Peptides against a protein of PDB entry 1Y74. Designs and how they scored, part 55

Target 1, 57 residues: chain A of PDB entry 1Y74
Amino acid sequence: LGLERDVSRAVELLERLQRSGELPPQKLQALQRVLQSRFCSAIREVYEQLYDTLDIT

## One batch from the design tools (peptide; made by RFdiffusion4, then SolubleMPNN)

Design b2_p28_4_s3
Fold by OpenDDE base, seed 2:
Structure b2_p28_4_s3 (fold): chain B 57 residues (1-57), chain A 28 residues (1-28)
Amino acid sequence: as target 1 above (57 residues)
Amino acid sequence: RAAELLRRAEEELEREEREREERRRREE
């Protein structure tokens, strides 16, 4: 699915945006924490398994 | 399997929510 790579890329982009100072760093950091959370990883794993089973496009 | 992973994910969410509330209460 590439979803793990896409999440990792989203985290990298958020780190870049935080360093630019153009946006409130606390909100970007909160979003980064959500994407790196164990909850988000568990939901991703469930989604990947369901996707593989249901072949949803 | 998916239902068990969902349950674990919900339990992890509730832990993270409690930890966030505890952090907010320490910053007040």
Scores: peptide ipSAE 0.063, ipTM 0.541, DockQ to the pose 0.018
Fold by OpenDDE base, seed 5:
Formats: structure tokens, C-alpha cells, sequence
Structure b2_p28_4_s3 (fold): chain B 57 residues (1-57), chain A 28 residues (1-28)
């Protein structure tokens, strides 16, 4: 699925947006923390495994 | 494997919730 790569890219984009100062940095940081959370990583691993076995698109 | 990953996800969620509550209590 490449979801790990896509999440990593989303985090990089959030870091760029935080540095621009155009958006409330606290909200962007909260979203970054969610995407980097151990919970989010565990759910991603479950999803990738289910996708590989059940072809859930 | 999926059931073990789900259990790990639940344990990590409960930990993160406790850590968020502890942070709120320190920032007040």
C-alpha cells in the first residue's frame, strides 16, 4: 500500500506548513502528533494486513 | 496477527489517553 510513505510525506508537509506560520501551529502540531502516534502506526499495520488478505479497497 | 495488532493498538491508545490527561494537568 505504501501507507507508511504517504504518512511520512503528510508529516513532512505539516512541518512545512508549521514553518510558514500561515495556519495555527497548534492544530498542525496536533495533527502531526496523531499521524506519528503509536496508535496510528498500529492501526495502519492492521489496515495493511487486512488489505493484503481481503483486498479491501 | 491482526488480532494481536488490534490488541497492541488498544494498549497504545489507552497509554496515549493517560499521557494527554497528565499533560493537561501540568499545563493548567
Amino acid sequence: as target 1 above (57 residues)
Amino acid sequence: RAAELLRRAEEELEREEREREERRRREE
Scores: peptide ipSAE 0.067, ipTM 0.542, DockQ to the pose 0.018
Fold by OpenDDE base, seed 1:
Structure b2_p28_4_s3 (fold): chain B 57 residues (1-57), chain A 28 residues (1-28)
Amino acid sequence: as target 1 above (57 residues)
Amino acid sequence: RAAELLRRAEEELEREEREREERRRREE
């Protein structure tokens, strides 16, 4: 699925947006913390397993 | 391993939701 790569890319984009100061940095930092959480990683692993089991194209 | 991490995170979220509801009821 490449979902781990897409999450890593989203974190990199959030770090760039925080440094530009164009958006509220506290909300961007909160979203970054959620994406890097063990909870988000656990949900990703469950989703990947379900996708493989259901053979969704 | 993922299922145990999911269960712990759901238990933490449910505690934080109860604590937020109890705070709202004290401000009324």
Scores: peptide ipSAE 0.039, ipTM 0.481, DockQ to the pose 0.016
Fold by OpenDDE base, seed 3:
Structure b2_p28_4_s3 (fold): chain B 57 residues (1-57), chain A 28 residues (1-28)
Amino acid sequence: as target 1 above (57 residues)
Amino acid sequence: RAAELLRRAEEELEREEREREERRRREE
């Protein structure tokens, strides 16, 4: 799936948006913390396992 | 296996929520 790579890329984009100052940095930082949480990682692992098991092509 | 990962994720979410509430109560 590459979902781990896509989440990592989303975090990098959020860091760039925080540095541009065009958007409220506190809200972007809160979203970044959610994406880096152990909860989000556990949900990602469950999703990847279900995707592989169901062979959703 | 998936159901055990979900339970661990829920327990971690509840801990993070409690820590956020305790922090808010100290800032008031």
Scores: peptide ipSAE 0.059, ipTM 0.527, DockQ to the pose 0.018

Design b2_p28_5_s1 (from b2_p28_5, 20 letters changed)
Fold by OpenDDE base, seed 5:
Structure b2_p28_5_s1 (fold): chain B 57 residues (1-57), chain A 28 residues (1-28)
Amino acid sequence: as target 1 above (57 residues)
Amino acid sequence: LLSLLLEAGRRIQEALEQAERLEREARA
C-alpha cells in the first residue's frame, strides 16, 4: 500500500505550493490540516489494515 | 461501512496521484 506515502507526498506538495504563491494559500493550508488531522490518520490506518482482506470492487 | 471506507481510501489515493502528476507537469 502507498496511501501513507501518498498522503505524505501530498502534504509536501501543498507546502511547496503555499510557498510558491501560485495559488491562494488559505485553502491549501486548510487541506493540509485535514490531511494531517487525527481523523484522516485514523481513516488511513483502518484502510491500510483492511485493504487486503476486503474487496472494494 | 468498511467497504465504503476502503473505497474512499482508494479514491483519495487516486486523487493524490493525479495531483502529484499535475504538479510535476507544472514544474516541467
Scores: peptide ipSAE 0.087, ipTM 0.570, DockQ to the pose 0.332
Fold by OpenDDE base, seed 3:
Structure b2_p28_5_s1 (fold): chain B 57 residues (1-57), chain A 28 residues (1-28)
Amino acid sequence: as target 1 above (57 residues)
Amino acid sequence: LLSLLLEAGRRIQEALEQAERLEREARA
């Protein structure tokens, strides 16, 4: 679940950046949508399920 | 192919860790 935590933190950071107005929000919002998408969740599940059994190197 | 996917996931984690570090530095 480390990846899940990291993705959640990334979303939190993106939300803060959007509120600060320091950066154009459009691309940040798009990235947030990708990170919260079903696609990203599916990839995360594959990663988490197989991480302990497969060689990554 | 699946090993490459897992490696990509690991690299994403590392990138996010660096982003969080930058955020902390910017807040200080």
Scores: peptide ipSAE 0.083, ipTM 0.563, DockQ to the pose 0.306; fails the geometry check
Fold by OpenDDE base, seed 4:
Structure b2_p28_5_s1 (fold): chain B 57 residues (1-57), chain A 28 residues (1-28)
Amino acid sequence: as target 1 above (57 residues)
Amino acid sequence: LLSLLLEAGRRIQEALEQAERLEREARA
């Protein structure tokens, strides 16, 4: 599973975008906060633990 | 509830993968 890696990569990209100034940084930072929140982490953890054993369909 | 969490996780993963692709395309 690569969800943790994907989230980390997304945060990295958001930080780069914030520094570039190409987009308004406030909304990008808000998204970054969501991705780094305990809520998102909890969802990720449950997902990673159960993904291989449960069918979501 | 568990199915919802799993689906949310899957959707987040897919969205992030798409976002990364779009970022790469935007830089090209």
Scores: peptide ipSAE 0.088, ipTM 0.566, DockQ to the pose 0.367
Fold by OpenDDE base, seed 2:
Structure b2_p28_5_s1 (fold): chain B 57 residues (1-57), chain A 28 residues (1-28)
Amino acid sequence: as target 1 above (57 residues)
Amino acid sequence: LLSLLLEAGRRIQEALEQAERLEREARA
C-alpha cells in the first residue's frame, strides 16, 4: 500500500536527519511521533480502504 | 467527515513526496 510505504519512508528519513545533526532534532522527533501515532494510523487505514470507493469532495 | 479524512490522507501523501524531493536535493 502506497501510503503505508510513504509513512515508513518518512520515518526513516526523519531518523536519518536526527542522526545527521544538521537540524534541531526536537521538532523532527515530534513529527516522527505524530507519523507513528495511532491517529495517523487510523487516518491511513480509512484512506487506504475507502479511497477507491469515495471521491474527495 | 470521511471526505475530510481522505483529504487529510491525500495531503499527507503529497507532503511526504515533497519532503523526499527536498531530502534528495539536499544530499546532491
Scores: peptide ipSAE 0.087, ipTM 0.563, DockQ to the pose 0.360

Design b2_p28_5_s2 (from b2_p28_5, 18 letters changed)
Fold by OpenDDE base, seed 1:
Formats: C-alpha cells, structure tokens, sequence
Structure b2_p28_5_s2 (fold): chain B 57 residues (1-57), chain A 28 residues (1-28)
C-alpha cells in the first residue's frame, strides 16, 4: 500500500534529521506535533479495524 | 502487509521518543 511506504519514508527522513543534529529544536518540535497529530491516530485506528476484520498477517 | 504497517507504526513511536530526548538535551 502507498500508505505504509510513505510512513516508512517519513521515519527514514526523521532518523536522518535526528542524526545530523542540524535540525533546530523548534523545527523538530513542529515535526513531532505533526506526527503526534490525529493523522497517526487515524492510521492506527484504520490498522486496528483492518486487522480485526481480516485477521491476516 | 498488515505486519509491515504495524512495524512502521512502532518505528514512528520509537523515533518520536528519540526526538523528545534530543529536544530535551538541546534545551539544557
């Protein structure tokens, strides 16, 4: 699915930014807020619903 | 495929915790 690929890419980019140490704290905080937003909660909810209904690996 | 999505969510949660620690250290 495109969603899992986009999520994986976002994680990779975040890890690179963290390792560089060049990201200003304010920008890091903004990114954290985006990732902690209702977006990730909605993704989790969809995942749980799909897992419950399909019950497949 | 659902397992991959679970793993990606766990990686996000880990990255968020690491980012919080980095932000805390940068403010000290």
Amino acid sequence: as target 1 above (57 residues)
Amino acid sequence: ELERLRQALEEIERALREAEELERRARE
Scores: peptide ipSAE 0.078, ipTM 0.510, DockQ to the pose 0.073
Fold by OpenDDE base, seed 4:
Structure b2_p28_5_s2 (fold): chain B 57 residues (1-57), chain A 28 residues (1-28)
Amino acid sequence: as target 1 above (57 residues)
Amino acid sequence: ELERLRQALEEIERALREAEELERRARE
């Protein structure tokens, strides 16, 4: 899924930024806010609906 | 594929919590 790849890439980026320590806290906070946006919440909701309907393990 | 998406969302949540803790420590 394209969405899965985009989410995975965002995770990788965040982890690299955390380990490098090169990103100022304010920029890291801005990235966190983007990843915590209503978009991610909406995607989670859609996923949960599909997961519950399909009963996937 | 949906299981991988679930795992990716859980990893984001974990990374966000860890980043918040790092940011808090950097302000102290």
Scores: peptide ipSAE 0.079, ipTM 0.511, DockQ to the pose 0.074; fails the geometry check
Fold by OpenDDE base, seed 2:
Structure b2_p28_5_s2 (fold): chain B 57 residues (1-57), chain A 28 residues (1-28)
Amino acid sequence: as target 1 above (57 residues)
Amino acid sequence: ELERLRQALEEIERALREAEELERRARE
């Protein structure tokens, strides 16, 4: 799924940022806020709808 | 297929918690 791929890429990038230790705390906080925003909530909602409708693994 | 998406969301939640801990340590 395109959305699945994009989410997986976001996870990968976040993990790299955490491991590098080079990201200023303020930028990390900004990233956290973006990921905790309605965006990730919407992704979860789409997932739940698809899961409930398609019932596929 | 949707299980992979579930796993990715779970990993995001874990990474966010780890990032919060890193931010907390950087402020101390």
Scores: peptide ipSAE 0.082, ipTM 0.512, DockQ to the pose 0.072; fails the geometry check
Fold by OpenDDE base, seed 5:
Structure b2_p28_5_s2 (fold): chain B 57 residues (1-57), chain A 28 residues (1-28)
Amino acid sequence: as target 1 above (57 residues)
Amino acid sequence: ELERLRQALEEIERALREAEELERRARE
């Protein structure tokens, strides 16, 4: 899935930012807010619908 | 494939918690 690849890339970038320690707390908080936004909630919802409908790994 | 997506979402959740702890420590 293109979505899986995009999510995996987002995780990778976030891990890099965390390990660097270079991101100011306020910017980190802004990033956290984006990742906790309706976007990620919608992705989770789509995933849950697909998972509940299809028994595919 | 859906299992990999599940794992990626769980990793995001873990990373968010770790980031919150980093932010908390930086405010001390």
Scores: peptide ipSAE 0.082, ipTM 0.512, DockQ to the pose 0.072; fails the geometry check

Design b2_p28_5_s3 (from b2_p28_5, 15 letters changed)
Fold by OpenDDE base, seed 2:
Structure b2_p28_5_s3 (fold): chain B 57 residues (1-57), chain A 28 residues (1-28)
Amino acid sequence: as target 1 above (57 residues)
Amino acid sequence: LLEELLRAAEEIQEALRQVEELAREAEE
């Protein structure tokens, strides 16, 4: 689904930013943890269920 | 890299807004 792909892309970009050293890594890592949290996983699950139910393409 | 991250964040936020709108419509 689009949301899952967008989250995965955002995590990948955050990892690249952490490796580049352009920004303080701690804040980037905190944001990455939020995106990989159970909260975001629950949101993605609800999102997927809605799309499955409504047959949204 | 920062610009790409911002674009990805905007896409995530738009997706979340779509979910919120669907949830609102389901409650009506």
Scores: peptide ipSAE 0.074, ipTM 0.549, DockQ to the pose 0.035
Fold by OpenDDE base, seed 4:
Structure b2_p28_5_s3 (fold): chain B 57 residues (1-57), chain A 28 residues (1-28)
Amino acid sequence: as target 1 above (57 residues)
Amino acid sequence: LLEELLRAAEEIQEALRQVEELAREAEE
């Protein structure tokens, strides 16, 4: 669903920003860790299930 | 419980918005 795609895109963007060195990498890496955490994945899965079940558009 | 899950989803969405803002700042 859209949330999984958006998270994946955000991670890719964070990785690019880390490589560019334009911003302090520590905060970017922390955000990336949050987005790739099991917690984030679990919330995303529940969110997607709710959208599938309730047909929320 | 559902409210807590919604809050957690909102926190993730806010983190995504922060990433977008950081990307915008890096382009400037």
Scores: peptide ipSAE 0.100, ipTM 0.597, DockQ to the pose 0.786
Fold by OpenDDE base, seed 1:
Structure b2_p28_5_s3 (fold): chain B 57 residues (1-57), chain A 28 residues (1-28)
Amino acid sequence: as target 1 above (57 residues)
Amino acid sequence: LLEELLRAAEEIQEALRQVEELAREAEE
């Protein structure tokens, strides 16, 4: 789903930024943890269920 | 649960916004 893809892309970007060392890693790591949290997964699950229920393509 | 979900959605949206901002800064 679009949300899953966008979150995965954002995590990838954050990992690249952390490896570059150009930016303070603390904020980047915090953002990554939000995106990889169980709450993020729960939101993705709800999103998927809504689309499945409403038959939205 | 709904309140936690809404809070988590707000946190995710803010995180995504910040990632986009950082990506733009990295391109500069």
Scores: peptide ipSAE 0.098, ipTM 0.604, DockQ to the pose 0.705
Fold by OpenDDE base, seed 3:
Structure b2_p28_5_s3 (fold): chain B 57 residues (1-57), chain A 28 residues (1-28)
Amino acid sequence: as target 1 above (57 residues)
Amino acid sequence: LLEELLRAAEEIQEALRQVEELAREAEE
C-alpha cells in the first residue's frame, strides 16, 4: 500500500543519509527507529484496515 | 538526498492526513 511504500522509502533514504555522514547519524537513526516502531506499524495496520473496509484504491 | 527525504516525509504526512479523513468519515 502507499503508506507502507512511503515509509519504506523514507527508511531507505535515512539509511543512505546515515552512510553519507552529511548529518549526525544518531538523529537519523532515531527517526528511522520511529518509522520502524510498533507505533508506526500500528498506524499502517489501521490504514490498511480502513482501506480494506472502504475499498479505496 | 535531504530534499528527497523531505518529499518522502511530506508524502507520509499526506497519507496520514488521508487516514485521518477516512477515520473521520468511518465514524460518521
Scores: peptide ipSAE 0.073, ipTM 0.548, DockQ to the pose 0.035

Design b2_p28_7_s1 (from b2_p28_7, 20 letters changed)
Fold by OpenDDE base, seed 5:
Structure b2_p28_7_s1 (fold): chain B 57 residues (1-57), chain A 28 residues (1-28)
Amino acid sequence: as target 1 above (57 residues)
Amino acid sequence: DEAARRAAEEQARRQALLERVAAELAAL
């Protein structure tokens, strides 16, 4: 829940930085693709499940 | 023991999430 929001916010910030043209857009696009990958989504689900179990104990 | 059953079901769900991560790693 919190991490999903933070990743979504990070993607939005990368899209803004890409539009400014101040940074190499290809590297920012590659990072955006990584953050939106199924791999990063699976890691996020594990992380959220670990913290949900720690907050209940 | 119902508490032991619930703990085993939670552990099985956690293992399934780790297996999904391992499958995505193997596909890179």
Scores: peptide ipSAE 0.235, ipTM 0.723, DockQ to the pose 0.012
Fold by OpenDDE base, seed 1:
Structure b2_p28_7_s1 (fold): chain B 57 residues (1-57), chain A 28 residues (1-28)
Amino acid sequence: as target 1 above (57 residues)
Amino acid sequence: DEAARRAAEEQARRQALLERVAAELAAL
């Protein structure tokens, strides 16, 4: 399952957008904190456990 | 029965994940 990798990639993209200064940095940082939250990690682990048999190529 | 024991261990793991999600929801 690539969900952890996809979340990590989304965080990297938000960090790049934050460094460009084109968008309000506080809103991007808030979204990054949400994606890295313990809540989002717990939801990811449930999803991975439910779909562990799905080879998502 | 070993199959019943393995099924109970898997169920306990699923329950612990749900309890963790519930605890994080209650902390928001």
Scores: peptide ipSAE 0.231, ipTM 0.718, DockQ to the pose 0.012
Fold by OpenDDE base, seed 3:
Structure b2_p28_7_s1 (fold): chain B 57 residues (1-57), chain A 28 residues (1-28)
Amino acid sequence: as target 1 above (57 residues)
Amino acid sequence: DEAARRAAEEQARRQALLERVAAELAAL
């Protein structure tokens, strides 16, 4: 299940957007912290268990 | 039967995951 990879990729994209200076860096950093939160990790584990039967290539 | 036992073990695992989500929600 690629959800951990997709979250890691989303965090990398947010870091690139922070470096461009086009968006408020504090709001992007807050979103990055949410995606890396224990809450989002727990939701990811539930999603992975529900979809462990789905061959998401 | 063995099928009912496996279904109960899977249900218990799903319930423990939901309890973890509820604990993280209560800690926000």
Scores: peptide ipSAE 0.232, ipTM 0.720, DockQ to the pose 0.012
Fold by OpenDDE base, seed 4:
Order: sequence, then structure tokens, then C-alpha cells
Structure b2_p28_7_s1 (fold): chain B 57 residues (1-57), chain A 28 residues (1-28)
Amino acid sequence: as target 1 above (57 residues)
Amino acid sequence: DEAARRAAEEQARRQALLERVAAELAAL
């Protein structure tokens, strides 16, 4: 499913930005925790079930 | 009817996903 891959990629990009030191690491960590939350996972599952007909290749 | 049963099972799964979202919203 494209959305799970895109969320995983977004988390990886946030970890790279934290290591660069160009941005406040605490704000990036807070965003990473939000993206990995049970809430965001539940929203992702609803989106995947509603859009399971979108073969997002 | 087996098609009606499958449709009801799919609707029950969708409802359970919405209830999970509602539970996470109520925990904020």
C-alpha cells in the first residue's frame, strides 16, 4: 500500500533532517512521534480501506 | 444470500476502523 511506504519514507527523511542539525531536533522528534502514533495508524488504515480501489502504483 | 453476508462483514470491518479512530480521538 502506497501510504504506509510514504509514511515510512517521511519518518526516514525526518531522521535525516534531525542528523543534519539544520532544524530544531525536538520539533522533528515530535512530528515523528505523531506520524508513528496509534491515531495516525488508525487514519492510515481507514484511508487504505476507502481507497483500496486506487492501485497507487 | 452470500453476497449480502460478505457486504455486511465488510461494513462491520469499516465500522470497527471508524470506532478505533473515535477511541483515539476520545483519548486526546
Scores: peptide ipSAE 0.230, ipTM 0.718, DockQ to the pose 0.012

Design b2_p28_8_s2
Fold by OpenDDE base, seed 4:
Structure b2_p28_8_s2 (fold): chain B 57 residues (1-57), chain A 28 residues (1-28)
Amino acid sequence: as target 1 above (57 residues)
Amino acid sequence: SEVEELVAELEEILERIERLRQLVDTLL
């Protein structure tokens, strides 16, 4: 699903950015935690349906 | 640089997610 793929890719990018060591890791880790939070997981299904329907590009 | 490319892609994804959030807020 598109939103799930976007979130997963965003997490991958954040992990790579953290490993690069070129940016302060704290904000990157915080954003990653938000994207992987239970809250995000709980609302994902509703958002995913709208994501696909509305074709957010 | 590699970091700049990663940041650019990340920003694009986050912007897409934010647009979705905004639309959802108007619909719900």
Scores: peptide ipSAE 0.353, ipTM 0.817, DockQ to the pose 0.531
Fold by OpenDDE base, seed 2:
Structure b2_p28_8_s2 (fold): chain B 57 residues (1-57), chain A 28 residues (1-28)
Amino acid sequence: as target 1 above (57 residues)
Amino acid sequence: SEVEELVAELEEILERIERLRQLVDTLL
């Protein structure tokens, strides 16, 4: 689904950015943790339905 | 640079997620 794909791609980008060594990793890692958090996953179902409906790409 | 391109794509995704959050906050 769209939101799940966005979250997955964001995590992938954050991992690549951390591996580059050109940016301070702490904030990147923190953002990755938020995106992979149980809180985010718990609300994802509700948000996903609206994400698909609203098509905010 | 590659890093600049990755950051740009990440910012685009995060902006999209933020727009969703804003809409949800007004609807729920």
Scores: peptide ipSAE 0.350, ipTM 0.816, DockQ to the pose 0.533
Fold by OpenDDE base, seed 5:
Structure b2_p28_8_s2 (fold): chain B 57 residues (1-57), chain A 28 residues (1-28)
Amino acid sequence: as target 1 above (57 residues)
Amino acid sequence: SEVEELVAELEEILERIERLRQLVDTLL
């Protein structure tokens, strides 16, 4: 799914950025936590339907 | 740099997610 793939890729990028050590990790970690939160998971199905319908790629 | 490229891609993805959020807000 498009949104799921976007979230997964975003998390991967955040992990790579954290490993680089070139940026302060705290805000990166916070953003990663938000993207992986139960709240985001709970709304994903509804948002995914809209994501596909609206085609915002 | 590698970091700059990663940040750029991340920003692109986050922008798509934000566009979705904005559109959802118009529907709800």
Scores: peptide ipSAE 0.345, ipTM 0.813, DockQ to the pose 0.504
Fold by OpenDDE base, seed 1:
Structure b2_p28_8_s2 (fold): chain B 57 residues (1-57), chain A 28 residues (1-28)
Amino acid sequence: as target 1 above (57 residues)
Amino acid sequence: SEVEELVAELEEILERIERLRQLVDTLL
């Protein structure tokens, strides 16, 4: 849940930053797309296990 | 500012994710 929580919070922050209108939205949107991508979904389980085990916080 | 605080938190999270990526690259 740690990595999922980090990704979810990062996406939330990116959406808020895009809505602020104070920053150019294109790169923020691109980063959001990466975090929500099929690639990230495909590797999340393995990364989550390591997140929990190694506690890299 | 509010935007500065949001950017700071985002950078902290991305840095944590990057540290995980680097560690995983040494293991897999």
Scores: peptide ipSAE 0.342, ipTM 0.814, DockQ to the pose 0.539

Design b2_p28_8_s3
Fold by OpenDDE base, seed 2:
Structure b2_p28_8_s3 (fold): chain B 57 residues (1-57), chain A 28 residues (1-28)
Amino acid sequence: as target 1 above (57 residues)
Amino acid sequence: SEVEQLVRELQELLERIRRLQQLLDTLL
């Protein structure tokens, strides 16, 4: 599932960036919270089938 | 640097998500 995979990878990158300590964590944490929210999960579920059929470019 | 690479990859993912959301908004 493309959208779920992309969001999951984005969260993984945000976690790695937070652990690096090279960047202020507040905005990274906020973005991670949004991407992992139930609201975003509900939207993702509705859009998932169409998302998987679309080209990335 | 490693951090710069991670930031670039994250930016690419977010842009992909944004573009696909825009396409979905057009279709639905």
Scores: peptide ipSAE 0.257, ipTM 0.768, DockQ to the pose 0.485
Fold by OpenDDE base, seed 5:
Structure b2_p28_8_s3 (fold): chain B 57 residues (1-57), chain A 28 residues (1-28)
Amino acid sequence: as target 1 above (57 residues)
Amino acid sequence: SEVEQLVRELQELLERIRRLQQLLDTLL
């Protein structure tokens, strides 16, 4: 669930950034759409079990 | 600013996601 949590947090941050009104929203929205896309979800499903076994540190 | 902090955290998350994706790609 690490990748899912990271993606979810990223989406949350994008939503906060959009609500701030301090940045042009279009690119933020586009990135949010990509992260929430079914395509990305499908890829995440394939790799999710391996994600937690990998340490980026 | 708060926005700058949020952007930094977002960038860190995206980089973490990207790096792990890259590692996974090398396994396939």
Scores: peptide ipSAE 0.259, ipTM 0.768, DockQ to the pose 0.510
Fold by OpenDDE base, seed 4:
Structure b2_p28_8_s3 (fold): chain B 57 residues (1-57), chain A 28 residues (1-28)
Amino acid sequence: as target 1 above (57 residues)
Amino acid sequence: SEVEQLVRELQELLERIRRLQQLLDTLL
């Protein structure tokens, strides 16, 4: 699904950025924790159907 | 640079997620 795919891609990018060593990792790691949290999962569960049917540019 | 490209893509994704969440908050 679109939202789940976007979140998964965001986490992947955060992991790459952390491995690069060119940026302070703390904020990147914190954002990754939020995106992988139970809270974020609960929001996706509620929103996913609407995300799939709506296109916001 | 590679890092700059990754940061740009990440920012675009986060903004898309944010916009959708904002719309959903108004609909629900």
Scores: peptide ipSAE 0.263, ipTM 0.770, DockQ to the pose 0.535
Fold by OpenDDE base, seed 1:
Structure b2_p28_8_s3 (fold): chain B 57 residues (1-57), chain A 28 residues (1-28)
Amino acid sequence: as target 1 above (57 residues)
Amino acid sequence: SEVEQLVRELQELLERIRRLQQLLDTLL
């Protein structure tokens, strides 16, 4: 699913950026927590069907 | 650098997510 794929890729990038040691990790980790939160997951569940059928590009 | 590339990709993903959420917010 498109939204789930985009969120998963964003989390992967945040993890790689944290491991690089070139950026302060606190804000990166906070953003990762938001993307993985139950609240965001609930919103994604509601939006997912429409997200899959709409094209904004 | 690799870090700069990763940051750019992350920013593009977050913007795409936000734009889709904004569009969906008009429908729900």
Scores: peptide ipSAE 0.257, ipTM 0.769, DockQ to the pose 0.515

